# Ledger of designs, part 90: peptides against a protein of PDB entry 5HB3

Target 1, 150 residues: chain A of PDB entry 5HB3
Amino acid sequence: RQMQDRCMSEYNQRIRNAPEGSIDPFRMACYKIIGRCDLSNRSLDGLQTDVNDWIWLQFNLARETDRSLELAGESYGLAELQASIREIGLKHFPKTAAEDTNGSFGMFFYLQILAGMFEQAIAYLYPFSYVDAVHFAIALTYYGLLRPVD

## One batch from the design tools (peptide; made by RFdiffusion4, then SolubleMPNN)

Design b1_p22_3_s4 (from b1_p22_3, 11 letters changed)
Fold by OpenDDE base, seed 4:
Structure b1_p22_3_s4 (fold): chain B 150 residues (1-150), chain A 22 residues (1-22)
Amino acid sequence: as target 1 above (150 residues)
Amino acid sequence: SELEKWIENGLKWANKHLHLFR
């Protein structure tokens, strides 16, 4: 795409040549999203973002595109996003109910579900909320997203 | 870091929106 190429070019140029703080963060975000440049940095520097913004960004960047067809050469897909979410979980979310002080386990569960990590999500939720885990498992199975044990 | 900020926001969000899990 012509737009993508332009974005990548401008992004790289601005990153290298623009004075610090002179670049419109929104513009940089556009370059990243449209141009898919610098996907190793999946944050929007200079913008006040919330969790919804973060989620939106991650999933927009994590395109299921054939790497061979991606002009940017840099690929960030679902697998990479899932890996990131796993890392986030390990670092920031409770692993056991005893570690849960804020009920944040639900957020991590949510992230896993969004990322299609269904089996892992259910397994994670189970020790925190057996009932909810079972209910979700049933629902996911119904939609063919979870393979039940035969 | 941006990640830390996100996590903080996420925690707040969880407290507000994920009460069904508690």
Scores: peptide ipSAE 0.109, ipTM 0.703, DockQ to the pose 0.080
Fold by OpenDDE base, seed 1:
Structure b1_p22_3_s4 (fold): chain B 150 residues (1-150), chain A 22 residues (1-22)
Amino acid sequence: as target 1 above (150 residues)
Amino acid sequence: SELEKWIENGLKWANKHLHLFR
């Protein structure tokens, strides 16, 4: 806890007082990942990242513990991550096959699966690929991750 | 598989076009 408090203090001081461009982005990343500082900004500013880096960051920042046990004033768990993925989907990914120009639907399906949004993922995939959606539904049901419908 | 290819294409598209991942 003392370490976290120190990280938070240093992070805030640097953001507010450091000259623009003088802060090491890797140091700031450490404060975010280790110290859980400024969880409202779940990106690594000043660093070149890709989708895999983004995914890694989101899941590392998300805590599966009881929110009441979070030491930081800010909380971020799986529910918040899922909400973020939903928002990203609404803003950036096709809703129908007719809207899909680049085959990007697969990426959104992938994100939903990673976040444990299985029912939503299958429902989303269905209009793009009926066969694949059915196969995934069967598999997820087999492993108890999807509730069978009557 | 076809789905795997779609995911790969989607990843490439996302890296190229979505600022949120950068």
Scores: peptide ipSAE 0.213, ipTM 0.818, DockQ to the pose 0.732
Fold by OpenDDE base, seed 5:
Structure b1_p22_3_s4 (fold): chain B 150 residues (1-150), chain A 22 residues (1-22)
Amino acid sequence: as target 1 above (150 residues)
Amino acid sequence: SELEKWIENGLKWANKHLHLFR
């Protein structure tokens, strides 16, 4: 796609040649989102973002396609996103109910659900809230999203 | 870190908007 190629070209040119801080961060964000430029950096430096923005960005950047078929020079799919979420969980979220602070477990559960990590999400939620875990398991099963435990 | 700030903000948001996080 011409637009995407243009974005990539402009992004690379600007990031390489422009003085630091001289580039509009919103423009750079557009290049990243539309052109899928520099997918290894998903922080949108220079912009004030929140969790919604982060989530939105991750899922918009993720492509559940074969890497060989992706138009962008860099590949970032659901698997990579799931891996990222897993790492986030390991580093920043409670592993047991005793470690929970301010319902933070729920956030990780939510992230896993969003990323389609249903089995892991249910397994994670179970020790924090049995009832909720069961309810979600039932719902996910109903929609054919939950797989048997390996 | 940026991630930590994100999580903190996210938790605040989640607690406000998602019952699951309360």
Scores: peptide ipSAE 0.112, ipTM 0.725, DockQ to the pose 0.100
Fold by OpenDDE base, seed 2:
Structure b1_p22_3_s4 (fold): chain B 150 residues (1-150), chain A 22 residues (1-22)
Amino acid sequence: as target 1 above (150 residues)
Amino acid sequence: SELEKWIENGLKWANKHLHLFR
C-alpha cells in the first residue's frame, strides 16, 4: 500500500508538473501497471503498441476485486473490460457477413473469447462462419465454458 | 485513432498467425 501510494503521488506529480514529452513513457507505464495509476486511461502513451500489447495491458489492469477493495481508488475489472470490448465491437467491427469486407470479424471473435465472453463470441461468429461457430460451441461446451441451451 | 491502429495491427497479426481468421 505504501508503495502504491508513492507511485500514485509520483505519477500525479509528473503528469501535472512535467513538461510535455519529458516524461519517460516506460516509467509511466510502470506506474500504471504496478501502481494502478489513472486507470481511466488504459493506454500507454508515448509507446508504440499493437493489439497484443493492448490485450496484455487490459488483462493486467483488470482485477477481480470488489470496488470497496480497490486500493487504487479506481475500479477496473473483467466486467469493465468486457464492456469495453462490447463497445469496441459495436463501433469498429462488422455486425453481419454482408458488412465484412476484410475478415475483421475474426479479430473481434478472438477478443471476445479472450475476455471470456463465450456466448457472445459464438453468437457473433455464427452468421460469419456457421461451421466454425458450431465447432467452437462444441469445444467450449466440452470444457464447461459454454452452457448448452436445451 | 490509436484504437484503429491497434485493430489494424491485430488483424495483420491474426491473419498471419491464426488461420481461423483467414
Scores: peptide ipSAE 0.102, ipTM 0.713, DockQ to the pose 0.098

Design b1_p22_4_s1 (from b1_p22_4, 14 letters changed)
Fold by OpenDDE base, seed 3:
Structure b1_p22_4_s1 (fold): chain B 150 residues (1-150), chain A 22 residues (1-22)
Amino acid sequence: as target 1 above (150 residues)
Amino acid sequence: SMAERQQKVQEFAQQVFDELSS
């Protein structure tokens, strides 16, 4: 508790008082990841991050910490991550095969799988690649991750 | 452990991504 309070205090002081561009983005990332400071901002400002880094960050921030122990008034869990991925999908990824100009459908499928959105991932993939969707559906079912709709 | 399960899911997801990107 005392360490988290200190971390939040330092984080807030640096954000408010540091000259623009003087803040080490890696240090800010550490405060966010370790100190769970400012969880409402899910981006690492000033760092070039790829999709893998972004996903990694989201999973680390979405820790199923016992909400009762989180002093941070903002809880970010799996449900919030799934909501964010859904929003990203709606904004940045093709909804149909006809809209897919860059072959980016696979990336969105991947994001959904990572977030545990298995049913939605398969449903999304199906119109792009029937064969792949069936293969993944079989695999997910085999591992007990996909609930077959009775 | 939950951590081991998460790691397995991530490994699986990476495999899926690698297969989709290939």
Scores: peptide ipSAE 0.024, ipTM 0.494, DockQ to the pose 0.036
Fold by OpenDDE base, seed 2:
Structure b1_p22_4_s1 (fold): chain B 150 residues (1-150), chain A 22 residues (1-22)
Amino acid sequence: as target 1 above (150 residues)
Amino acid sequence: SMAERQQKVQEFAQQVFDELSS
């Protein structure tokens, strides 16, 4: 608790008082990840990040703990992450094989799997690769992660 | 545990990603 309060205090002080561009982005990332500061801003400004870095950040910021137990004034959970993945999918990823110009469907499938959106992931993959969708469906079912439709 | 499940999902997802990226 004391460490988190210190992180929040330092984060807020730096955001308010530091000249623009003078803040070490890695330090700010540490405050965000460890201190859970400013969770409404889920980007790391000033850092070049790829999709893997982005998703890693989202998972680290997401807490499965009850919102009531979260000491941070802001909460970001799996539900919010899943909503974000859905939104990203609608905006940036192909919906059909005909729209897939860059082969990016696999990345969106991966993001959905990471976010625990197994049924949606399989449903999404199916029109792109039937064989892969079936294999993953079997695997997910074997591990008890896929809910069979009754 | 939920943590073990998450780890298994991440390992699985990484395998999927590696397979899809190959």
Scores: peptide ipSAE 0.024, ipTM 0.495, DockQ to the pose 0.036
Fold by OpenDDE base, seed 4:
Structure b1_p22_4_s1 (fold): chain B 150 residues (1-150), chain A 22 residues (1-22)
Amino acid sequence: as target 1 above (150 residues)
Amino acid sequence: SMAERQQKVQEFAQQVFDELSS
């Protein structure tokens, strides 16, 4: 709690008082990750991050913290992450095999799997690669991650 | 634990991604 409060204070001070371009992006990233500061801004401004870095950040931010202890004015949990991934999917990823020009469907499938959206991930993958979708469905079922709709 | 589940999912997803990217 004390560390989080200090991180929030330092983050807010830097955002408000630091000259433009003087803020170390890595330091700001640390405040975001450790202090859970400004969870509404899910991007690390000034850092070149790949999708792995992005998803790693999202998972670190999407802690099932006891809702009662989130002093952060904005709750960002798994549900919010899943919603964000859905939005990203709608904007940036092919909806059908006919729209797939770059084979990017696999990346969206990956993001959905990471977010625990297993049923949606399989349903999404199936029209692009039915063989892979079946294999993943079997694997996910075997591990008890896929809940077959009884 | 939820953390262990997430780690397993990440490992699985990475394998999937590697397989999908190959």
Scores: peptide ipSAE 0.024, ipTM 0.500, DockQ to the pose 0.038
Fold by OpenDDE base, seed 5:
Structure b1_p22_4_s1 (fold): chain B 150 residues (1-150), chain A 22 residues (1-22)
Amino acid sequence: as target 1 above (150 residues)
Amino acid sequence: SMAERQQKVQEFAQQVFDELSS
């Protein structure tokens, strides 16, 4: 608790008082990840990140902490991550094979799998690759991750 | 454990990504 409070205080102080462009983005990233500071901003400003870095960050920030125990009034859990992935999917990923110009459907499938959106992931993959969707459905079922729709 | 489950999901997802990106 004391460490978290200190991290938050230092983070807030730097954001407010540091000259523009003088903030070490890596230090700010550390405060965000370790101190859970400013969880409303889920990006790492000033860092070149890819989708893997983004998803890694989301998973690290997504803690099933009891909302009551998080000093940060913002609880970011799996549900919020799933909502974010859905939103990203709607904005940035093809909905149909006809819209897929760059083969990016696989990335969105990957993101959904990582977020535990297994049924949605399979449903999404199905129109792009029937065979792959069936294979993954079998695998997910084998591991007890896919819930059959009753 | 939840951690082990997450690791398995990540490994699976990475394999899926590698297969789909290839």
Scores: peptide ipSAE 0.021, ipTM 0.519, DockQ to the pose 0.038

Design b1_p22_4_s2 (from b1_p22_4, 13 letters changed)
Fold by OpenDDE base, seed 4:
Structure b1_p22_4_s2 (fold): chain B 150 residues (1-150), chain A 22 residues (1-22)
Amino acid sequence: as target 1 above (150 residues)
Amino acid sequence: SEEERKKKVEEFWNKVYKDLTS
């Protein structure tokens, strides 16, 4: 796309010439989303995002496309995003109900579901809320997203 | 309250985000 080429060109120019922090975060987002440039940097400098904005950005960056199909030659796949979410979980989110002081387990469950980590999400939710885990398991199974337990 | 719960979760995320971007 012509827009992608333009964004990449502008990004490269700005990253080289602009002082640190001088680039508008939203413009940076455009360069990443449209231009598919510097996808290894998955955060927007100078911008505090909520969980929804963060995950939205990650999904936009995590295209299930071959790198060869990208004009910019950069790709970030779902597998990498899933790995990132897993790492976030291990580092920051409660692993047991006893560790949950803020009720943040639901947020991690949410992130896992969005990332298609259905089995892991259910397994994670189960010790926090049995009823909710079962309900989601049923729903996911209905849509063919969860493999049945052997 | 539900609002207090949401606020706590938001505060939690803010801490996580700061760590992710550090």
Scores: peptide ipSAE 0.355, ipTM 0.860, DockQ to the pose 0.653
Fold by OpenDDE base, seed 1:
Order: sequence, then structure tokens, then C-alpha cells
Structure b1_p22_4_s2 (fold): chain B 150 residues (1-150), chain A 22 residues (1-22)
Amino acid sequence: as target 1 above (150 residues)
Amino acid sequence: SEEERKKKVEEFWNKVYKDLTS
């Protein structure tokens, strides 16, 4: 916690007091990833990144530990990540096969699986591929990740 | 073609990423 407080202080001081463009973006990334500073901005400013980097960052920033152990205002866990994925899904991904122009449904299914949103993932996949949805449902049930349907 | 599909997928993700980082 002391390390985190120090990182937060240094991060805030640099953002406020350093000349624009003088801060090493990689250093700032370290403060964010290691020090968990400024979690409200879950991106790496000043770096050339892509969607894969974004995904990687979200999962690394997410903590499954007790939120009470985090500093006030600097908490980010699996629940927040899941909420973000839901929002992305609603905004950008197809809801039906008729809306699917790029075959992107599989990627959203993948994101949901990574985030542990198993029931939602299966429900989402079903209208696109019945067979695949059933196979994944069976597999997830076998490993105890999906609750049996009554 | 498969290449065209890959390109479309990439364009899609670029659009999504732009929105996520805006």
C-alpha cells in the first residue's frame, strides 16, 4: 500500500507539473500497470497500441481480490471488466446473424469467455451457431463452469 | 476472399478500438 501511495503521488505530480510531452509514456504505463494509478483511464496514452493491447491491459488491471484492499477510487476488478465487455457488446457487436457482416460474433463470444461470462457467452452464441453453442455448453458444464438448466 | 474478410475484421476492430480509447 505504501508503494501504491508513492506511485500515485508521483503519477499525479508528473501529470500536473511536467511539461507536455516530456513524460516517458512507458514510465506512465508502468505506473498504471504496476502501481495501479489512474485506473479511470484504462488506456496507454502516448503509445501505439491496438485492440489486443487493450484486451491485455484490461485483464492485467482487473483484480479478483477484495476491493477493500484497493485505494479509494483506484479499484478495478472482474466485475468492472465484465461491465465494460457488456457495454462493448451492446454498442459494437452484432445481436443476430442478420446483423453480422464481418463474422465478428466469434470475437465477442471469445471476450465473454475470457471474462468468465459463460452463461451470457453461450446465450450470445446460440443464434449464430446452435451446434457450437451446444458443444461449448456441454464442455463448460463438464468443467463445472456452467450451471445445469432445469 | 479470406483476405478481404481479414481486412474487414481488422477495420472493424480499429473502429472499436478508436471508440474505446476516445
Scores: peptide ipSAE 0.193, ipTM 0.733, DockQ to the pose 0.634
Fold by OpenDDE base, seed 2:
Structure b1_p22_4_s2 (fold): chain B 150 residues (1-150), chain A 22 residues (1-22)
Amino acid sequence: as target 1 above (150 residues)
Amino acid sequence: SEEERKKKVEEFWNKVYKDLTS
């Protein structure tokens, strides 16, 4: 709690007094992850991250806690992350094989799987790769992660 | 090649990320 309070205090001071982009992105990440500061900003300014770093950050920020108990007064759960991924998919990723010009469908499938969007992930993958979709469906079903649909 | 494919996907992500952070 003391550490969190210190993080919040420092974060607020720096945001108010520092020029935009002058704060070390890694320090900013620490404020967000440890201090839960300004969680409305889900990206790190000044850093170009790959998909793995991005999703890792999102998971770290996505805590399933009661907002009323959170000192920072900000909460972001798995549901919100899933919604974000869904939105990203709608805006940026191919919806059909015909739209796939760069083979990025696998990345979106990957993000959906990591976020626990198993049914949606399989449904998405199916038109791109039938065989792979079936294999993943079998595996996910075996582990009880996919609901069988008639 | 597989490496070329990976690079293309990474380039795609970079574009997406720029849009997300804009």
Scores: peptide ipSAE 0.363, ipTM 0.863, DockQ to the pose 0.656
Fold by OpenDDE base, seed 3:
Structure b1_p22_4_s2 (fold): chain B 150 residues (1-150), chain A 22 residues (1-22)
Amino acid sequence: as target 1 above (150 residues)
Amino acid sequence: SEEERKKKVEEFWNKVYKDLTS
């Protein structure tokens, strides 16, 4: 608890007293991940990350305790992450093979799989690659992660 | 090449990330 209080104090002091964008992004990441400070902000200001680092951060910021013990603004779990991924998909990723110009559909499929959105991931992949979608569906079903259609 | 493809996908993600953090 002493460590948490210290992290929170230092974080708040820096946020209030330091010029915008002047704080080391990695230090801010430490306050966020270890100190659990300002979890409502799901990004690292001043730091460009790749897709793997982004998704890793999102999982690390997910709730570790019961929601009732967290502030409403800092409540973040799998459901919220899945919602974020859906929104990203709708805004930025190709919806059909005809819209795909750079092969980015695989990245969206990847994100959905990591977030446990298996049915949606397979449905999304199907129009891009029938064979791959079927293979993944079989594998996911075998491991009990995909529910067969009635 | 595969490296060129990866670079294009990375550039795509960078644009997405900027939108997410704006």
Scores: peptide ipSAE 0.360, ipTM 0.863, DockQ to the pose 0.601

Design b1_p22_4_s3 (from b1_p22_4, 9 letters changed)
Fold by OpenDDE base, seed 2:
Structure b1_p22_4_s3 (fold): chain B 150 residues (1-150), chain A 22 residues (1-22)
Amino acid sequence: as target 1 above (150 residues)
Amino acid sequence: SAAEKAAKVQAFANEVAKELQS
């Protein structure tokens, strides 16, 4: 708690007082990740991040803290992450095999799986690769993660 | 248990990652 308060204080002080461009983006990232500062802004400005870095950050920030302990406005959970992934999927990933130019469907499938969107992930993968979709569906069922739709 | 579910998710994720990298 004391460390978190210190992180928030330093984060806020730097955001307000530091000249533009003088803030170490890695330090700010540390404050965001460790101190959970400014969770409304889930981007790491000034850092080159790939999809793996992005998803790692999202999962890190989406830690279910007891909503009762989170200050109003700082709640970012799995549901919000799933919503974000859906939005990203709609904007940046192919919806059909015909739209797939770069084979990026696999990445979106992967993101959905990581976010626990198993049924949606399988449904998404199915038109791109039937065999893979069936394979993963079997695996998910084996682990009890896929609910068979009656 | 929540822990068992988490372990299953991780195991599956690892399998998916291996297949997608292949």
Scores: peptide ipSAE 0.027, ipTM 0.463, DockQ to the pose 0.032
Fold by OpenDDE base, seed 1:
Structure b1_p22_4_s3 (fold): chain B 150 residues (1-150), chain A 22 residues (1-22)
Amino acid sequence: as target 1 above (150 residues)
Amino acid sequence: SAAEKAAKVQAFANEVAKELQS
């Protein structure tokens, strides 16, 4: 807790007082991950990242802890992550095979799987690839991750 | 080819990640 408070103090101080562009982006990333500072901004400015880095960060920032122990606005759990994935899907990924111009449906399927949105992931994949959707559904059911419906 | 499709998907995913950081 002392470490977290120190990180928060230093983060806020640097945000307010450091010249623009002078802050070490890796240090700021550490403050976000370890100190859980400024969770409303889940981006890492000044760092080159790909989708894997992004999703890794989201999971590290997400915590299923007692929200009463966190400051207002600094809580971020699995539910919020899942909401973010849904919003990303609505904005950036195809909804139907007809909208798929570059085969990106697989990435959104992958993101939903990582976020534990199994039923939604299978439902999404089905119109793009029936065979793959069935195979994944069987596998998820076998491991008890998919709830079968009659 | 499958490799070309994979590259396009990865490129798109990277662009999405960049946009999400903006």
Scores: peptide ipSAE 0.026, ipTM 0.500, DockQ to the pose 0.768
Fold by OpenDDE base, seed 4:
Formats: structure tokens, sequence, C-alpha cells
Structure b1_p22_4_s3 (fold): chain B 150 residues (1-150), chain A 22 residues (1-22)
């Protein structure tokens, strides 16, 4: 708790008062991850990041604990993450095979799987690759994951 | 249990990762 409070204090101070370009992006990332600072902004400005880095960050920031126990005052759980994934899908990924120009559908499928959106992931993958969709559906069923109420 | 579910998810994720790398 003490560490979190310090991180929040320092984060807020630096983001508001530090000269532009003087803030170490890695330090700010640490404040965000450890201190749970500014959870409404789940990106790392000033850092070169890819999709893997982004999703890693989302999972680190996400919490499935009782919101009443959240120390940061901000809550970001699995439901919010799933909503974010849906939004990203709408903006950045192909909706149909005809829209797919670079094969990026696989990445969005992967993101949905990571976020536990199994039924949606399979439904999404199906028009792009029937064989793969069936394959993963079988696997998900085998592990007992392909259930809407899990 | 939550732990068991997490283990199942991880096992599947590993399979997905392997498939996506092919």
Amino acid sequence: as target 1 above (150 residues)
Amino acid sequence: SAAEKAAKVQAFANEVAKELQS
C-alpha cells in the first residue's frame, strides 16, 4: 500500500510538472504497472511496443478481485479488457475474409483467446479458416473452455 | 477451481501459440 501510494504520487507529479520529454518512459511504465496509476490510459507512450507488449500490459493491469478491495480507486477487470479487445477488433482488424489483406485475423483471434472470449474467437475465425476454427473449437471443448458461462 | 481453470486456459494458449507460429 505504501509503495502504491508513493508510485501514484510520483506519477501524478511527474506527468503534470515534469518538462516535456524529460520523463523516462520506462519509469512511468513502472509506476503504471506497480502503482496502478492512471488505469484509464493503458498504453505506454514513448516506448516502442508491439501487440505482445500491449496485451502483456493489459493483463498486468487487469484484476479480477472484488472491486471493493481495489486499492487504486480505479478498476479494470476482465470484462473491461474484453470490451477493449472488442473495440480494438472493430477498429483495427478485418471483419471478413474479403477485408483481410495481411493475414492479421490470426492476431485478433489470438487476442480474443487470451481474453477468454472463446466462443467469439471461434466465431470470428470461422469465416477466415474453417479448418482452424474447427480445430480450435475441438481443443477448447476438450479443455472445457467453450462454454458461454465459464 | 480457479487454479484448474487457469491451467486449462494456459494449456490451450500454449497450443494456440504453437499453431500460430506455424
Scores: peptide ipSAE 0.023, ipTM 0.456, DockQ to the pose 0.031
Fold by OpenDDE base, seed 5:
Structure b1_p22_4_s3 (fold): chain B 150 residues (1-150), chain A 22 residues (1-22)
Amino acid sequence: as target 1 above (150 residues)
Amino acid sequence: SAAEKAAKVQAFANEVAKELQS
């Protein structure tokens, strides 16, 4: 608790008082990850990040905790992450095989799987690759993660 | 249990990652 309070204080102070371009982006990242500061901004400004870095950050920031227990007053759980992935999918990933120019459908499939959106992931993959969709559906069923009846 | 489910998800995710990298 003391560490979190200190992180929040330092984060807020730097955001407000530091000259433009003087803030160490790695330090700010530490405050965000460890101190859970400013969770409304789930990006790492000033850092070159890829999709893997982004998804890693989302999982680290996501917590299935009661809102009453979060000191930061911000709630971000799995449901919010799933909603974000859906939104990203609608904006940045192909909806059909005809729209797929870069083969990025696999990445969106992967993101949905990581977020536990199994039924949606399979449904998404099906028009791109029937064989792969069936393969992963079987695997998900084997691990007890896919329940078609539900 | 939640822990068992998490382990299953991770195992599957690892498999998916391998397939997508190939």
Scores: peptide ipSAE 0.031, ipTM 0.477, DockQ to the pose 0.032

Design b1_p22_4_s4 (from b1_p22_4, 10 letters changed)
Fold by OpenDDE base, seed 1:
Structure b1_p22_4_s4 (fold): chain B 150 residues (1-150), chain A 22 residues (1-22)
Amino acid sequence: as target 1 above (150 residues)
Amino acid sequence: SEAARQAAVQAFADEVARELQS
């Protein structure tokens, strides 16, 4: 708690006193992750990150947000993230094999898996690669992550 | 292409961030 309070104080001071865009992006990341500062901005503009880094950040920020409300509510932040992925992901990724021009379906499948959207991920992958979808479905079912259809 | 795929993922991430902020 003491560390978080210090981070918040320093962050607010720098935001008020520093010129726009002059804050070290790594310091910004530290303030967000450790100090829970400015959690409404869930992107790091000054840092080059990949999908793994991005999703890791989203999970951490979601959990930190929920800790302020209820420990049992860790699912709330995750649920919001999943809803966002479900809603806007299909704007940037192919919905069918016929729409696939650059092979990006695999990346969206991967993002859904990382976000714990297992059933949706398998359903999405199925029309692109039947064999891969079946293999992943078997694996997920075996480990209890996919709910079987009766 | 790989470049096109990365651009799509980045665009998606940016939109997710904007929607979570709103």
Scores: peptide ipSAE 0.023, ipTM 0.510, DockQ to the pose 0.204
Fold by OpenDDE base, seed 4:
Structure b1_p22_4_s4 (fold): chain B 150 residues (1-150), chain A 22 residues (1-22)
Amino acid sequence: as target 1 above (150 residues)
Amino acid sequence: SEAARQAAVQAFADEVARELQS
């Protein structure tokens, strides 16, 4: 808790007082991850990141109710992550096969799976690849992960 | 159990990753 409090304090101080571009982005990332600072902003400015880096960050920032052993100044759960993925999907990924120019639909499918959005993932994949959608639906069912939407 | 579910999720994710990279 002391570490988190210190991180939050330094994070807030630097955001407010440091000249633009003078803050080490890696240090700020540490404050965000360890201190749970500014969870509404889940991007890392000044860092060269890819999709893997992004998703890693999202999962580190997300907390399940069972992880309540760790006290955080802010809360960000799986539901919020899922909402974010939905929003990103609407903006940056193809919605139909006709919109797919580079085959990026697979990445969005994968992101939804990682976020536990299984039914939505299958529904999304279906128009792009019927065979694959059925395959993964069977697999999800086998693992007991595919459920009726509540 | 929750642990079993987590293991299942990981196993499925690994399968997805393999399929997408094949």
Scores: peptide ipSAE 0.031, ipTM 0.509, DockQ to the pose 0.031
Fold by OpenDDE base, seed 3:
Structure b1_p22_4_s4 (fold): chain B 150 residues (1-150), chain A 22 residues (1-22)
Amino acid sequence: as target 1 above (150 residues)
Amino acid sequence: SEAARQAAVQAFADEVARELQS
């Protein structure tokens, strides 16, 4: 709690008083992760990150607890994460095999799986690889994670 | 249980990760 309060205080101070781009991006990342500051901005500005870093951050910032019990003034749950993944998918990942120029469909499939979007993930994978979609559908069923689809 | 569900999700995610990295 003391550390979080300190992070919040320093974050607010720096955001208000520091020139744009002058703040250490790693320090700001620490304020975001530990202090849960400015959760509306779910990116690490000024840092070179990959998809794994991004998804790690999203899950780190996500909370599935009662908002009234959270120490931070801002909350970000699984539903918001899933919505964000859907939006990213629409913008940055292929919709059909014909649109797949770099083989990135697998990454979007992976992101959906991590976010618990199992039915959507299988449906997405199916037109790219029928065999793999069936394989993972069987696996999801085995683990009791796949729900009936209309 | 919630713990069992989380374990299942993680196990499946690990499987997917291995397959995508192979």
Scores: peptide ipSAE 0.032, ipTM 0.543, DockQ to the pose 0.031
Fold by OpenDDE base, seed 2:
Structure b1_p22_4_s4 (fold): chain B 150 residues (1-150), chain A 22 residues (1-22)
Amino acid sequence: as target 1 above (150 residues)
Amino acid sequence: SEAARQAAVQAFADEVARELQS
């Protein structure tokens, strides 16, 4: 708790007082991840990140904190992550096989799986690869993660 | 149990990752 308060204080101080461009982006990332500072800003400015880095960040930020301890307005959980993934999917990933020029559908499938969006992931994969969709559906069912639609 | 579910999710994720990387 003391460490978190210190991180928040330092983060806020640096945002307010540091000259533009002088803030070490890695340090700020540490404050964000460890101190859970400024969770409304889910991007790491100044860092080149790929999809893996992005998803790692999102999962870390979405850590189940006791909602009772989260300050009002800084709640970011799995539901918000899922919403973000959905939004990104709509903007940056192909919706149909005809739109797939770079084979990126697999990445979006993977992101949905990581976020626990199993039904949506399978539904998304199906038009791109029927065989794979069936395979993963069977696997998800085996692990009890896919509920049969009544 | 929640732990079992998490383990299942991880196992599945690992399988997905392996297949997407082949």
Scores: peptide ipSAE 0.026, ipTM 0.545, DockQ to the pose 0.032

